# Peptides against a protein of PDB entry 3J47: the designs that were tried, part 47

Target 1, 121 residues: chain A of PDB entry 3J47
Amino acid sequence: IRLTNQLKSLKGLQSKLKDVVEYLDKVINKELPINHTILGKLQDVFNLLPNLGTPDDDEIDVENHDRINISNNLQKALTVKTNDELMVIYISNLVRSIIAFDDLIENKIQNKKIQEQRVKD
Target 2, 26 residues: chain B of PDB entry 3J47
Amino acid sequence: NAQYHLLVKQGDGLLTKLQKYGAAVR

## One batch from the design tools (peptide; aimed at target 1 K108, target 2 R26)

Design b2_p30_6_s4 (made by RFdiffusion4, then SolubleMPNN; from b2_p30_6, 17 letters changed)
Fold by OpenDDE base, seed 5:
Structure b2_p30_6_s4 (fold): chain B 121 residues (1-121), chain C 26 residues (1-26), chain A 30 residues (1-30)
Amino acid sequence: as target 1 above (121 residues)
Amino acid sequence: as target 2 above (26 residues)
Amino acid sequence: DEKDNEELDKQLENMQRILTQVHELLKSLE
């Protein structure tokens, strides 16, 4: 049951990661704005990841240590992958903010030039 | 990770310069 | 005004370089 749930969560995470990558590609191509809902879904996956790795105290039989280590390594690898995706989303948002600010500056410069021309007339 | 942190740092540097430019144009 | 425009153009170029690096990182993560 726990392994099946981990595999299902992993598949769900993998699907969400794919959706995030696809969304990031659309963001990169300027086709779509960054959707904070995707970030929220990733955070939800991250909040579920520690819960998948916490051994409930009651069934620590010694044979599970290797499986727990593999699960923890996989969970760490997924955490790293999700952190990388979150980071890419963050950079994409930062770049958009920079572009929007550049456009705002250009608009202000243009407005200032128009105002200066009106004062000279 | 390291390349990403470098890129974030470069982006933050650009944002800071852009903010300074925006303040100079005001 | 011309100096300010030149500096803005340099910043835009730097932003384009960062964008290119982000795109390459995305491709490496796919």
Scores: peptide ipSAE 0.347, ipTM 0.856, DockQ to the pose 0.060
OpenDDE base, seeds 1, 2, 3, 4: peptide ipSAE 0.304, 0.334, 0.331, 0.333; ipTM 0.840, 0.855, 0.850, 0.855; seed 4 fails the geometry check

Design b2_p30_7 (made by RFdiffusion4; failed a check: too like the target's own chain)
Pose (drawn by RFdiffusion4):
Structure b2_p30_7 (pose): chain A 91 residues (1-28, 36-48, 72-121), chain B 26 residues (1-26), chain P 30 residues (1-30)
Amino acid sequence: IRLTNQLKSLKGLQSKLKDVVEYLDKVIHTILGKLQDVFNLNNLQKALTVKTNDELMVIYISNLVRSIIAFDDLIENKIQNKKIQEQRVKD
Amino acid sequence: as target 2 above (26 residues)
Amino acid sequence: DNEELDEAEKKMEEQNKKIHEQFEKIEEEN
């Protein structure tokens, strides 16, 4: 789902660029200003990425903890299944 | 870095315990 | 059952490796 959403966003840019190229050919405004703003707003992320890297580490650790908890419940389920099997054999 | 490594080390320690439990179950 | 437990453990090891790789990047940055 996230991927489809990202693709939709990129599609808009691609179409937008085509339109802009055609517009410029024809010319040979508010949208242009807006685009410029967006441009000014990955390069900048470079410095910002430093911080993101720290935060990514934290969310990785959280995910590891969750996986451990899920493994614990999984072991319990497996034990219950074994017990059920034993009871069936006894019967 | 050392502080960060500390938390990481603890997380590894818990993971080891969980692995040991899994081996005992097997 | 043992195969599913092994798969879960391998996934956790992979997640742990990602944590260590990410930490190495943080060390380089610092």

Design b2_p30_7_s1 (made by RFdiffusion4, then SolubleMPNN; from b2_p30_7, 20 letters changed)
Fold by OpenDDE base, seed 3:
Structure b2_p30_7_s1 (fold): chain B 121 residues (1-121), chain C 26 residues (1-26), chain A 30 residues (1-30)
Amino acid sequence: as target 1 above (121 residues)
Amino acid sequence: as target 2 above (26 residues)
Amino acid sequence: MDKELDEELKNMEIELSNVHKLLEELEKQR
C-alpha cells in the first residue's frame, strides 16, 4: 500500500512538473504571464519533498533499503527538476522586468528631451 | 546548484542595477 | 548623464544576454 501510494504521488508530481514545464515554455515564449498559484504549489511540493524521504524509523527490512534508495534518487531528481523549473521562471520574470524597466527609462529620457526642447523654443 | 546560484546572482545583480537606474531617472 | 545611462543600459543588456545563455544551458540539461 505505502509503495503504491508513493509511486502514485510521484507520477502525479511528474505530471504536474510536465504541466509546469509546458507553462514555463509558454511564459518564455511570452504567451502567458506567470501563474503564482503554480509557483506556490511547486514551492509547497519542494518543501514537502524532504518529508516524503524521511523513513518512519520503524522497519529495518533489507528489502526497504533498495526501495528507499530508488525513492530517494527519484525524489532528488524531481527536486532538481523542480528547482531548475523555478529558476527558469525566476529568470524569465527577471528578464521581463529588465526589459520593462529599460523601456520605461528610455521613455522617460525621451520625454525629458522633448520637454527640454519645448522650453528652448 | 552552482550554475543555479550563479544565474540567480547575475539576475539579482542586474535587478539591483536596474533599480538604481530607475531611481536615478526619477 | 545620458551617456552614463546608455552605458549602464548596455551593461544590463549584456548581463541579460548572459542570463539567457545560462537559462538555455539549464533547459538543455533537462
Scores: peptide ipSAE 0.306, ipTM 0.854, DockQ to the pose 0.066
OpenDDE base, seeds 1, 2, 4, 5: peptide ipSAE 0.301, 0.287, 0.303, 0.291; ipTM 0.846, 0.852, 0.853, 0.848

Design b2_p30_7_s2 (made by RFdiffusion4, then SolubleMPNN; from b2_p30_7, 18 letters changed)
Fold by OpenDDE base, seed 5:
Structure b2_p30_7_s2 (fold): chain B 121 residues (1-121), chain C 26 residues (1-26), chain A 30 residues (1-30)
Amino acid sequence: as target 1 above (121 residues)
Amino acid sequence: as target 2 above (26 residues)
Amino acid sequence: DDEELEQQLKNMEIILSNVHKLFEKLKEQK
């Protein structure tokens, strides 16, 4: 039962990661706005993933040591992939903030030029 | 990892320059 | 997936570079 739930959660996570990547691509392509709620829920799922991989101490049969190491390596690999995706999201938001700020500066410069022209007329 | 940290650092540096410019235009 | 992510990071770097160039042009016009 627990392994089946872990496998189902992992498949669900992989599907969600794919959905997030697709969403990020749409956001980069300006097809969709950033939905912070989706990102927050994804982060919550990822913060719960480490807790899903802690074996309860009570049945460490020696044959499970390789499975635990594989699970921990997979969880580490998933954490790395998650970090990379979160990092892409962060950079995307940073780039958008920079563009918006640049547009604001340009608008302010244009407004100043218009005011200076009105004072000369 | 290292390339990403470099890219983030470059973005933060650019944001800081924009902020300084925005303050000088006020 | 990892190659696609790397390509997205590269696209963001290009965008940042373009914004930086635009900013420098606006700075020179003052």
Scores: peptide ipSAE 0.356, ipTM 0.859, DockQ to the pose 0.027
OpenDDE base, seeds 1, 2, 3, 4: peptide ipSAE 0.319, 0.310, 0.325, 0.324; ipTM 0.834, 0.833, 0.840, 0.853; seed 3 fails the geometry check

Design b2_p30_7_s3 (made by RFdiffusion4, then SolubleMPNN; from b2_p30_7, 21 letters changed)
Fold by OpenDDE base, seed 5:
Structure b2_p30_7_s3 (fold): chain B 121 residues (1-121), chain C 26 residues (1-26), chain A 30 residues (1-30)
Amino acid sequence: as target 1 above (121 residues)
Amino acid sequence: as target 2 above (26 residues)
Amino acid sequence: MDEELDEQLENMNRILQQVHDLLEELEKLK
């Protein structure tokens, strides 16, 4: 059940990250304005991140620090005058989300190995 | 494991490039 | 100014491509 929920949340995050990248590509192509849709999609991605880890108290501080950094970067982006600087901040947040996603995959692989070992004992 | 470590390394490389890009835009 | 903006856009496109590649590799690990 937990691994299935994590995998579903990961798939949801991946889909949202893909949608954000597709939106950034459209912004680079000057087809769409940067701010409102990316902000909403990023907020949705970050609302999914806490549901991906069991918060051991130490993971809450790292996730909160990343969320605070992302929120602060996004707030800074909203105050930045240039569209290009905003896009760099959005891409930075995407990369951080990918790294957090990678760490979650590793945690899932480790949990699977622990379960496989417990079935052999 | 190896594919995961490669992916993390690629992500770190991307973050570094992104930081350099952000510094060049300033 | 326009040439510098074009170079910045190219760098951003390269980063976007790398983000897509990372997302694809994450999908293969599922």
Scores: peptide ipSAE 0.272, ipTM 0.805, DockQ to the pose 0.028
OpenDDE base, seeds 1, 2, 3, 4: peptide ipSAE 0.246, 0.255, 0.227, 0.246; ipTM 0.804, 0.806, 0.797, 0.808

Design b2_p30_7_s4 (made by RFdiffusion4, then SolubleMPNN; from b2_p30_7, 22 letters changed)
Fold by OpenDDE base, seed 2:
Structure b2_p30_7_s4 (fold): chain B 121 residues (1-121), chain C 26 residues (1-26), chain A 30 residues (1-30)
Amino acid sequence: as target 1 above (121 residues)
Amino acid sequence: as target 2 above (26 residues)
Amino acid sequence: MDEELEEQLKNMQIELQNVHNLLQELEKLK
């Protein structure tokens, strides 16, 4: 029962990770703004996932030990992958914020130059 | 990880420079 | 998938460098 739930959670995480990648592609293509709600739900899933990976120290049959190690390694690999995707999202937002702020500065400089010209005329 | 942290640090540095520039244009 | 993430990271690094260059050009105008 516990292993089946871990596999289901892992498949759910993998599906959400794919959705995040697809969302990132849309964000890179400037088609969609970042949905903070998706990011928050992803973070909540991450905060819940470490609690799925503590083997209670009581009674792991030796035949399950290799499967548990493989599951833990896969979960760790998926956690790293999703952290990397979250970082790409963060950087994408940061770059967009920087570009938007640069455009605002340029617009302010242009407006100041136009006002200085109007005062000289 | 390390390359991503470096990129984030560069972005934060750029944002800080941009903020300083915006404050100097006001 | 990992290669695509690396490509996206490279594209973002290029964009950051472009913004950095633009900011340097604005500083020189100043």
Scores: peptide ipSAE 0.287, ipTM 0.840, DockQ to the pose 0.028
OpenDDE base, seeds 1, 3, 4, 5: peptide ipSAE 0.286, 0.278, 0.274, 0.273; ipTM 0.840, 0.837, 0.836, 0.834

Design b2_p30_8 (made by RFdiffusion4)
Pose (drawn by RFdiffusion4):
Structure b2_p30_8 (pose): chain A 91 residues (1-28, 36-48, 72-121), chain B 26 residues (1-26), chain P 30 residues (1-30)
Amino acid sequence: IRLTNQLKSLKGLQSKLKDVVEYLDKVIHTILGKLQDVFNLNNLQKALTVKTNDELMVIYISNLVRSIIAFDDLIENKIQNKKIQEQRVKD
Amino acid sequence: as target 2 above (26 residues)
Amino acid sequence: ELEEDNNELEEKENEMNEQSDQIHEALDNL
C-alpha cells in the first residue's frame, strides 16, 4: 500500500514535468513558484539523515524486542499443541 | 557511541536468553 | 510435526539474529 502511494506521488511529478516542458516550449506562473519552493525544501536530508540514523536504530531495537515477545508466545502455543497431541494419543 | 552501544549490548543479552529458552524447548 | 515446529523456531531465531546484526551495522555507521 505504501508503495502504491509513493508511486502515485512520483507519477504526479513526472506528469507535472512533462506539462512544464510543454508549457515552456509554448512560451518560447504560480506553479513555477511552488515548484521552486519544493525544490528548496535528499540533499538537505543528508545532514538531517545523521539524526534519522539514530532514530532508525531505536525503532530497529523496538522491532527486535517485539520479535522476542512474539517468539515467547509462539513457544507457549507449540507446548499447548504438544500437550493436545499427547492427550489424543492417550485416548 | 559508548552509551548507544550499552543499550545495544543489553538488547543482545536478552536475545541470547530467548535463544537459550528455544534450545531448551527443542 | 515436532521437526517442523523446531525448524520454525530456528527460523525465527535466525530472523532475530539478522535484526540484531542490522542494529550493530546501524551503530557502526554512526

Design b2_p30_8_s1 (made by RFdiffusion4, then SolubleMPNN; from b2_p30_8, 16 letters changed)
Fold by OpenDDE base, seed 4:
Structure b2_p30_8_s1 (fold): chain B 121 residues (1-121), chain C 26 residues (1-26), chain A 30 residues (1-30)
Amino acid sequence: as target 1 above (121 residues)
Amino acid sequence: as target 2 above (26 residues)
Amino acid sequence: EEEEENKELEEQIKNLERQLQLVHELLDSL
């Protein structure tokens, strides 16, 4: 019963992770807009994953070691890759926000100069 | 990891400068 | 394939860093 529930939870997590990857691929391809709330929750999950994916060395039975290690290494590699992609997206959005704020500041300065000229006339 | 933290720190520094400038232009 | 994707990702990061530097210079000129 406990092992079956853990396996079901792991399958559910794997399915959700696949859906997230498909969503990220659509966002990278500009097919869908980036949802900041989903991205933030995903970052929190990935920051917790290294703590969840440190196998406490104590319970992994030796005979399945090769397949479990390949799956864990692949899952770690996919987690690192996804974290790097999320990082690039985050930096890109930060740069775009900074540029938009700079343009807004310049527009405010120009508007203030125009108002000061109108008061002098 | 270290390069990432450095890039994030630089971005936060720029954002803070931009916020201060926006408050001074107001 | 993974090495090529990592190289493209590094090029995107480098382009973003260049844009951040241009914005920083513009802000310092105001």
Scores: peptide ipSAE 0.326, ipTM 0.854, DockQ to the pose 0.024
OpenDDE base, seeds 1, 2, 3, 5: peptide ipSAE 0.298, 0.316, 0.313, 0.306; ipTM 0.845, 0.848, 0.846, 0.841

Design b2_p30_8_s2 (made by RFdiffusion4, then SolubleMPNN; from b2_p30_8, 19 letters changed)
Fold by OpenDDE base, seed 4:
Structure b2_p30_8_s2 (fold): chain B 121 residues (1-121), chain C 26 residues (1-26), chain A 30 residues (1-30)
Amino acid sequence: as target 1 above (121 residues)
Amino acid sequence: as target 2 above (26 residues)
Amino acid sequence: DIEEQNKELEELLKNLEKELQLVHDLLDSL
């Protein structure tokens, strides 16, 4: 179960990265206005989050921190046009982290309610 | 540049809070 | 007390929801 969930999360991330690359190519080619496609990619991130499963607390912290660091390192290496896109990726990762923790807390609350019900039965 | 740095700083603040909540839930 | 712990978790959840809304507002400001 854990390995399958990790693999699914990785596949989701890979799909998103591919979508970002395709967007960058379209922006470079002036096929799309930067702002609209960036918003579309944010929406895609949100749509992928429910499908990623519930990662463990430790995995969430490490993965998001590394992704933020990668975004910051890429920002140093890349020109001003890439800054807006990297900013969107960074903010998307923050949102993703918050949603993942929200779901984790809700799951813990539900688990406690189930245990309380079992003690009453 | 300045607006971008402000947004990054705000995001880092949220991340720090998120980490504290994660630690409290453990 | 299990009930007290659940209340604490609910409060943490509410706080995370508020932070999520702040992130959404930040995204809308881009």
Scores: peptide ipSAE 0.230, ipTM 0.783, DockQ to the pose 0.081
OpenDDE base, seeds 1, 2, 3, 5: peptide ipSAE 0.221, 0.201, 0.230, 0.187; ipTM 0.770, 0.782, 0.805, 0.787

Design b2_p30_8_s3 (made by RFdiffusion4, then SolubleMPNN; from b2_p30_8, 18 letters changed)
Fold by OpenDDE base, seed 2:
Structure b2_p30_8_s3 (fold): chain B 121 residues (1-121), chain C 26 residues (1-26), chain A 30 residues (1-30)
Amino acid sequence: as target 1 above (121 residues)
Amino acid sequence: as target 2 above (26 residues)
Amino acid sequence: STEQENKELEELLENMERELKRVHELLDSL
């Protein structure tokens, strides 16, 4: 049971990391419509994480329960921490992209204004 | 979790506005 | 009118800037 839960958690983390890497690669390649897909995948990962914590009610001996619970809690905490870090990176990149687009839009507006002024002169 | 979801929702809203603006500028 | 379109674009940019500030405030509050 413990090894199976650890393997499941690790597989979930690996899948999420792969998704984040794929996202980052797309962002680096300036393929911007990526935020909805990442948000969906992040939500899927967050939905998969709580399911790691339902131990089936099997009568497993009390002494091993504390160690198993501590290990599961630690893995959950590490997974949450990793998810939070990836989230911060994602949001930071999103904000940078929005700023860059805002600057591009402002530059386009300014260029249009300059062109209109030149036509009036 | 709630703060995260709120932040993500705001980011999605900004992205949607950005897409609309990009479409309007084209 | 091109002037009206430019004004609408400026208003949209201002709205985006306001939302971006809110996102920064949220990030700072985390």
Scores: peptide ipSAE 0.258, ipTM 0.809, DockQ to the pose 0.113
OpenDDE base, seeds 1, 3, 4, 5: peptide ipSAE 0.265, 0.255, 0.260, 0.250; ipTM 0.808, 0.803, 0.801, 0.794; seeds 1, 3, 4, 5 fail the geometry check

